# Ledger of designs, part 46: peptides against a protein of PDB entry 3QIS

Target 1, 334 residues: chain A of PDB entry 3QIS
Amino acid sequence: PSLELSRREFVFENVKFRQLQKEKFQISNNGQVPCHFSFIPKLNDSQYCKPWLRAEPFEGYLEPNETVDISLDVYVSKDSVTILNSGEDKIEDILVLHLDRGKDYFLTISGNYLPSCFGTSLEALCRMKRPIREVPVTKLIDLEEDSFLEKEKSLLQMVPLDEGASERPLQVPKEIWLLVDHLFKYACHQEDLFQTPGMQEELQQIIDCLDTSIPETIPGSNHSVAEALLIFLEALPEPVICYELYQRCLDSAYDPRICRQVISQLPRCHRNVFRYLMAFLRELLKFSEYNSVNANMIATLFTSLLLRPPPNLMARQTPSDRQRAIQFLLGFLL

## One batch from the design tools (peptide; made by RFdiffusion4, then SolubleMPNN)

Design b1_p11_1_s2 (from b1_p11_1, 7 letters changed)
Fold by OpenDDE base, seed 5:
Order: C-alpha cells, then structure tokens, then sequence
Structure b1_p11_1_s2 (fold): chain B 334 residues (1-334), chain A 11 residues (1-11)
C-alpha cells in the first residue's frame, strides 16, 4: 500500500492560550488495495502527539483512489499552558502516519508560542510589574526558579535574610487585581454573575489585554470578566490553596479557628490572593438581591478552583471530601 | 472597599 500526502510541514505562528488553530492536508490512496492508516506513537512516547496537538481523523480506511482530509488542531489548554509559558515545551512535534503493511510518513509541526499570565505561578506574577509579553523569556525562567525557592523558604518559615536591593514582590498579581477591581466596580449588581457564561471572543480579548497591557478597564461584558477570573484560577499550576494544605483544609472544615490557622500557613502570595478573593466575594454577597449570587453557589463554584485535590488524590475524591471542601470555604464567606 | 483597596499593586 502507498499514500500520497498533499503536505508534510505545518507551521503554527503566534499560538496563544485557549486560541484554536487548524491546518488541513489530504491523504490519497494511490494503491490498488484498501489501506488502513493511523497516527502512532514514536518509540519513547505514550501518545502519537503532544497534549496541545490533535489529528482528526487520527485513523481510518481508504479505498483505492479515495482521498480524505485530515485536520491538525493546535489548542493550548490549562494542561499545557504552564510548560509552554516556561519554555520547557515548545510548539514543535513530529507525527508518524503509519500505513498497515506499508510505510511510515513523517509530519513536521513547528511554530511559536506567546506566553500568558494564565498558567503562570502566583509567585512569578507577584514579581512581574510589567505585562508578561514585555518580559524576556530568560527572565521568566529566572522568575519561576526564584519563585520556587521563595515558596520553599516560606513553607520552612525561613525569614528572608537580605532585605537588600531586590524589588519587593506585589501583594497580589496585577492581573488578579485588575479582574477583581473591575468586577467590584461594575459587576456587583450584575444579574446572574458567575452563572451566565462569557463570550469566547471577549474572553480572548481579556486574555490578550492582561498579557500585553495594564488597562484602566477590562474589555467585554461583566460575564466575560467573571469567567476570565475563573479561567485564571483554574489555569494556575499551583492552586490558591497549595496542594500541601489540601488535607488539612478538609480536616479543619468544621472548625473556623483551625481553618484560619491553615490559611495563615500559605506562602505570602497565595495567602494574600485567598484573602483578597474572600473579601471580594463577601462584598458581592451583600448585593445578592440584585446579582442572584448566594454563599452556597459561590462556595461550590470557587472550591473546585481554589482547593483542588493533589494530582495523586484526584481519582479518589469522595462526595464527603467535596462537601468538606465547600464547608471550609463557607467559613470565609459568612 | 477599603479592604480591597489595601491590595492595590504599586506599579
């Protein structure tokens, strides 16, 4: 069996978080027999492609002289955004199109990724006084390394020795400040806030705005700004409540004094973000007659974002653990 | 809110 491919090289320019790009090519069976094709893993890989890439269809049959269109879809989700922001991964891959009893055909995927404040650590963002697109990639790597070392020092309760010449970190990331300050100013009376979805085009504009500028006002509807805050919290590599404290939050869920002690043990940036979000959500709940927002809805929604189970426990989360996590957050909203 | 304003970043 033999295939003809219309194209073998694909370039995805200016790939961004949550922005789908598509490239298409054709495969044709120039043989005299039916052919089965499939994308197959390389020798050391578990998958035929990286997490941000997909082929559709990824397998199929072709009759003699049949032609099929294949779509190559590039989409950076929360699962790949952090490793692309750090430059640990890149928009580069090789796909192996296998023909049963035939040849392998290699496809080259290349391109460039544009870093986002979405999927960047809270610690790195607290050190970032400029938009992420103004920060050199080399400096982003240094900021992530320094952020890891400061998180470890904070967990060990080691006082920073040198109050010296290093720029003081922000209390909270400027991106969280911009989103929350906008919602507080303009969305407290918004009906169905956090219940109505935003517009995808407006979400992309908000992401691009936060990545490239320090705006006076966030673009888009209050619903899109609210959803952008949820997406930001979901995309964090480490949740606002660090994984190391997850079980202690569940164990303390019915003791408000222990809950406050657990939060006091968070790294400075995480603790500030948590307290800032709780202060905002308590203000939003004062307007419940206008915005239809209640404490149980907010606690249910934000608990899944702020208090994620560690990766090793994700498959074991019980309904009881979810209820304890909600109860933990309710103790800060009421 | 004065509580929210206390978190304003110095940019």
Amino acid sequence: as target 1 above (334 residues)
Amino acid sequence: SPELEAYRPEL
Scores: peptide ipSAE 0.639, ipTM 0.968, DockQ to the pose 0.886
Fold by OpenDDE base, seed 1:
Structure b1_p11_1_s2 (fold): chain B 334 residues (1-334), chain A 11 residues (1-11)
Amino acid sequence: as target 1 above (334 residues)
Amino acid sequence: SPELEAYRPEL
């Protein structure tokens, strides 16, 4: 069996978080026998492609002289955004199109990723006074490394931050402040806030706006700005409540005093973001008659974002653990 | 609110 491929090299320029890109090519059976094609893993890979890439169809049959279109879809989700932001991964892959009883055909995937404040650590963002797209990639790497070291120092209760000539980190990321300040100013009376989905185009505009500028006003509807805050919190490489404190939050869920002590042990940036979000949500709850937002709804929604189970426990989360997690958050909303 | 304004980034 043999195939002819219309293209073997694919370039995905300016790949962005949550923006789907598609490239298509044709495969034709130029042989005299039916052939089965499939994308196969390379040696030592578990998957035929990286998590941000998909082929559709990824397998099929071709009769002699049959042609099929294959779509290569590039989509950066929350699962790939962090490693692409850090430059640990890149928009590069090699696909192996295998023919049963035939040869392999190699497809080269290349491109560039544009960093996002979505999927960047809170610690790194607290050190970014400029939009992430203005920050050199080398400095992004340094900021993530420094952020890790400062997190570890904070957890160890080590030496006070040297008041040296290093610019003081922001109390909260400017991106979170922009989202929350917008919602506080314009969305407190918005009916069904956090219950109505945003528009996908507006979400992309909000992401691009936060990545490239420091706007006076965020574009889009209040629903899109609200959903952008949820997406931001979901895309964090580490949740606002660090994984190390997850179990202690559950254990303390019915003691408001212990809950506050647990939060006090968060790294400074995470603690500030948590307190800022709780202050905002308490303000939003004052307008419940207008926005239809109640403490149980908010606690249920934000618990999954702020208090995520560690990856090793995610598959084992019980209904009791979820209820404790909700109760923990309720103690800050009421 | 004054509580929210206390978190304003110095840019």
Scores: peptide ipSAE 0.642, ipTM 0.968, DockQ to the pose 0.884
Fold by OpenDDE base, seed 2:
Structure b1_p11_1_s2 (fold): chain B 334 residues (1-334), chain A 11 residues (1-11)
Amino acid sequence: as target 1 above (334 residues)
Amino acid sequence: SPELEAYRPEL
């Protein structure tokens, strides 16, 4: 069997978080026999492609002189955004289109990723006074490395030695401040806030706005701005409550004094973000008559975002653990 | 809110 491919090289320019890109090509059976095609893993890979790439269809049959369209879909989710932001991964892959009893056809995937404040660490974002798209990629790498070291020192209660002439970190990421300040100004009276979904186009505009500018006003509806805050919190590489403190939050859930002590042990940026979000949510709850928001709804929603189980415990989360996690947050909302 | 304004980034 043999195939003719209309294209073998694919370039995905300016790949962004949550923005789907599609490239299509045709494969034609130019042989005299039916063929089965499939995308196959390379020798050392478990998957035929990287997590941000998909082929559709990924397999099929072609009769002689039959042609099929294949879509190559590039989509950066929360699961790939962090490794692309750091440059640990890149928009580069090689796909192997295999024919049963035939040849392999290699497809080259290339392109560039544009960094996002979504999926960037709270520590790195606290060091960014400018939009992430204005920060050189080399500087982003340095900021993530320095952020890891600061997190470790903070957890160990070590005083940073070099309070050198490095600019003082922000108390909270400017992106979180922009989202929350907008919601506080314009969304406190919004009916069904955090209950109504945003618009996908508006979410993309909000993300691009936060990545490229420091806006006076965030574009989109209050629902889209509210959902953008949820997406931001979900995309964090480390949740606002660090994984190391997860179990202690559950164990303390019914002791408000111990809960506050656990939060005091967070890295500075995480602790500030947590306190800022709790202050905002308590303010939002004063308008419950207008926005239909209550403490139980908010605690239930934000628990899954702020107090994520460590990846190794995700499959073992009990209804009791979830209730303790909700109770932990309720102690900061009431 | 004064509590929220205390977190304003110095940009």
Scores: peptide ipSAE 0.642, ipTM 0.969, DockQ to the pose 0.886
Fold by OpenDDE base, seed 3:
Structure b1_p11_1_s2 (fold): chain B 334 residues (1-334), chain A 11 residues (1-11)
Amino acid sequence: as target 1 above (334 residues)
Amino acid sequence: SPELEAYRPEL
């Protein structure tokens, strides 16, 4: 069996978080026998491609002189955004298109990723006074390393941050402040806030806006701005309540005093973001007559975002653990 | 609110 490929080199320029890009190519059976094709893992890989890439179809049969279109889809989800933001991963891959009893055909994937404030740590974002797209990649790496070291120092209750010549970190990321301040100003009376989905085009505009600018007003509907806040919280590499405190939050869920003590042990930026969000949500609940938002709905929605189980415990989360997590947040909303 | 405004970033 043999194939002819219309293209073997693919370039995905300006790849962004949650923006699907597609490149298509044709494969043709120029042989005299039917062939089965499949994308196969390289010798050391578990998957035929990186998590942000897929082929569709990834396998199939071709009759003699048959041609099929294959789509190469690049999509950066929450699962790939952090490693692409840090430059740990890149928009580069090699696909192996295998023919049963035939040859391997190598496809080269290349491109560039545009960093996002989505999927960036709260610690790093608190050090970014400019939009992430204005920050040199070298400085992003340094900010993430410094952020990790400061998080560790904060957890160890070590020496006050030397008020040395480093720019004072923000209390909260400017991006989350912009989202919450917009919602507080314009969305408190919005019917079905956090219940109605946003528009995908508006969500992309909001993400691009926060990555590239410091807007006076966020574009899009209140529903899109609300969903953008949810996406931001979901995409955080470390949730607002750090994984190390997850079990302590569950254990304290029915003791409001212990709950407050647990939150006081968060790293400064995480603690500030948590308190800021709780303050916002308490304000939003004052308008429940207009926005149809109640404490149980909000606690249920935000629990999955703010108080995520550690990856090793995800498969073991009981309905009781979820209810304790909701009860933990309710103690800050009521 | 004054509580929310206390978190305003100094940009």
Scores: peptide ipSAE 0.645, ipTM 0.969, DockQ to the pose 0.886

Design b1_p11_1_s3 (from b1_p11_1, 7 letters changed)
Fold by OpenDDE base, seed 3:
Structure b1_p11_1_s3 (fold): chain B 334 residues (1-334), chain A 11 residues (1-11)
Amino acid sequence: as target 1 above (334 residues)
Amino acid sequence: SPFLEAYRPEL
């Protein structure tokens, strides 16, 4: 069996978080026999491609003289955004298109990724006074390294932040502040806030706006701004409540005094973001007559974002653990 | 809210 491929090189320029790009090519059976094709893993890989790449179809049959279109889809989700932001991964891959009893065909994938404030750590964002697209990649790496060291120092209670340093971190990321300030100003009376989905086009505009500028006003509907906040919190590499405190939050869920003590042990930026969000959500709950938002809905929604189980415990989460996690958050909303 | 405003970034 043999194939003809219309292209073997693909370039994905300016790849962004949650923005789908597609490149298409044709494969033709120029042989005399039916063939089965499939994308196969390289020798050391478990998957035929990186998590941000997909082929559609990834396998199939071709009769003699048959042609099929294959789509190469590049999509950066929450699962790939952090490693692409840090430059640990890149928009580069090699696909192996295999023919049963035939030849391997290599496809080269290349391109560039544009960093996002989505999927960046709270610690790095608190050090970032400019939009992420204005920050040199070398400085992003330094900010991530410094962020890790400051998280460690904060957990160890070792150093009072010298208030006089010209490089004082922000209390909260500007991106979170912009989203929450917008929602507080314009969305407190919005019916079905956090219950109605945003528009995908508006979500992309909000992400691009936060990555490239410091806007006076966030574009899009209140629903899109609200969903952008949820997406931001979901995409965090470390949740607002650090994984190290997850079990202690569950264990304290019915003791409001211990819950507050657990939160006081968060790294400064995480603690500030948590307190800021809880203050916003308590203000939003005062307008429940207008926005149809209640404490149980908010606690249920935000618990999955703010208090995620560590990856090693995710498969073991019980309904009781989920209820304790919700109860923990309720103690800050009521 | 004065409490929310206290978190305003100095940019």
Scores: peptide ipSAE 0.533, ipTM 0.949, DockQ to the pose 0.893
Fold by OpenDDE base, seed 5:
Structure b1_p11_1_s3 (fold): chain B 334 residues (1-334), chain A 11 residues (1-11)
Amino acid sequence: as target 1 above (334 residues)
Amino acid sequence: SPFLEAYRPEL
């Protein structure tokens, strides 16, 4: 069996979080026999491609002189955004197109990624006074390393930060402050807030706005700004309630005093973000007659974002654990 | 809210 490929090199320029890019190529059976093709893993890889890449179709049959179009789709989800923001991973891959009883054909994938405040740690964002696209990549790496070390020191209740010449961290990330301040000013009377989806074009504009500027006003509808806040919280590498406190939140869910003590043990930035969000949501609930928002809906929605099970426990989350997690959050909304 | 405003970043 033999194939002809129309292209073998693909460049994806200016790849962004949640922005789908597509490149297409053709494969043709120039042989005299039917052939089966498939994308196969390289040596030591479990998958034929990185998590941000997909081929469609990834396998198939071609009759003699048949041609098929293959789409290479690049999409950075919450699962890849953090490692791309840090530069730990890059928009580079090699695909192996295998023929049954035939040759391997190598495809080269390359490009560049544009960092996002989405998928960046709360600790790093609290140290970032400028938009992420203004921050040199080298400084982003240093901010993530310093943030990890400070989180560990905070959890260990070690020494107060020496009053040394390091810029004082923000109380909360500027990005989350901008989203919440906008919603508080303009969306308290918005019917079906957090229940109606935003528009994808507006979501991309909001992400680009927060990555590149410090706006006076966020673009888009109140629904798009509300969904952007949910996407931001979902994309955090460490949830607002750190994984180390997950089980203690469930165990304390029916004791409001213990719940407050657990929250007091969060790293400063996480604790501030949690208190800021709870204050906003309590204000939003005062307008329930206008915005159709209730405490049970809000608790159910935000619990999955703020109080995620650790990766090792995700497969074991019971309906009882979900109910305890919701009850924990309700104690801060009521 | 005065409480929400207390979290304003100094930029």
Scores: peptide ipSAE 0.519, ipTM 0.946, DockQ to the pose 0.885
Fold by OpenDDE base, seed 2:
Structure b1_p11_1_s3 (fold): chain B 334 residues (1-334), chain A 11 residues (1-11)
Amino acid sequence: as target 1 above (334 residues)
Amino acid sequence: SPFLEAYRPEL
């Protein structure tokens, strides 16, 4: 068996968070016998490609002189965004197209990723006074390392940040402030806020706007701005309530005094973001007659975003744990 | 809200 491939090199320029890119090529059976093709894992890989890449179809049969189109789809989800933002992973892969009883054909995938404030830590974002696309990638790595070390220091010692010549971190990320300030100004009377989905095109415009600028006004509908806030919170590498405090939040869920003490132990940026969001959501609930938003809906929605189980406990979350997590958040909304 | 404005980043 033998195949002819129309191309073997693929370049995905300017890959962005949640933006699908597609490249197509053709494979043709130039042999005299039917053949089966498949994409196969490389040695030591469990999958034929990285999590942000897909081939469609990934296997099939070709009759003599038959041709099939294969799509290579690149999509950066919340599951790949953090490792691409840090430069731990890159838009590079090698695909192995195997022909049964034939040869292996190698495909080279390359390109560049454009960093996003989505999937970046709260600690790193509190140190960014400029849009992430203005920050050199080398400085992003340094900001993540410094942010990790300061988080650890803040958990071990309430050392006052020494008033040394380092630029004071922001109280909250500018991106969170921009989203919440917009929603507070323009969306408090929006019917079905957080219940109606945004437009995908508007979501992309909001992401690109926050990654590249400090706008006076966020583009898109109130629904798209509201969904962008949810996507931002979902894409955080660590939730607003740090994983280390998850169990203590569940254990305290019915004691409002202990709940406030648990939140006081969060790193400064996480604690500020939590208090800022809770203040916004309490203001939004005052307009429930206009926006159809109630405390149970908001608590149910935001609990999955703000109070995620740590990765080792995700598979074991009980309905009781979920109800305790909701009850914990309700104590800050009421 | 004056409380929300107190979180404004100094940029």
Scores: peptide ipSAE 0.521, ipTM 0.947, DockQ to the pose 0.882
Fold by OpenDDE base, seed 1:
Structure b1_p11_1_s3 (fold): chain B 334 residues (1-334), chain A 11 residues (1-11)
Amino acid sequence: as target 1 above (334 residues)
Amino acid sequence: SPFLEAYRPEL
């Protein structure tokens, strides 16, 4: 069996978080026999492609002289955004299109990723006074490394930050401040806030706005700005409540004093973001008659974002653990 | 809220 491919090289320029790109090509059976094609893993790979890439269809049959269109879809989710922001991964892959009893056909995927404040650590963002798209990639790497070291120092209760000539980190990321300040100013009376989905186009505009500028006003509806905050929190490489404190939060869930002690042990940026968010949400709850927001709804929603189980425990989360996690957060909303 | 403003980034 043999195939003819209309294209073998694909370039995905300016790939962004949550923005789908598609490239198509045709495969034709130029042989005399039916053939089965499939994308197969390379040696030592578990998958035929990287997590941000998909082929559709990824397998199929072709009769002699039959042609099929294959779509190559590039989509950066929360699962790939962090490693692409750091440059640990890149928009590069090689796909192996296998023909049963035939030869392999190699497809080259290339492109560039545009970094996002979404999927960047709170520690790194607290060191970014400019939009992430203005930050040189080399400096992003340095900021992530420095952020890790400062997190570790803070956890070890090591020496106070030398008040030396290094620019003081922000108390909270400017991006989360902008989102929350907007919601506080404009969305407190918004009916069904955090219950109505935003518009996908507006979400992309908000992301692009935060990645490229320091806006006076965030574009889009209050629902889109609210959902953008949820997406931001979900995309964090480490939750606002660090994984190391997860179990202690559950264990303390019914003791508000211990809960506050646990939060006090968070890294500075994480602790500030947590306190800032809790203050905002308590203000939002004062307008419950207008926005239909209640403490149980907010606690249920934000618990999954702020207090995620460590990856090794995700598969083992019990309904009891979820209830404890909700109860932990309720102690800061009431 | 004065408390929310206390988190304003110095840019």
Scores: peptide ipSAE 0.526, ipTM 0.947, DockQ to the pose 0.886

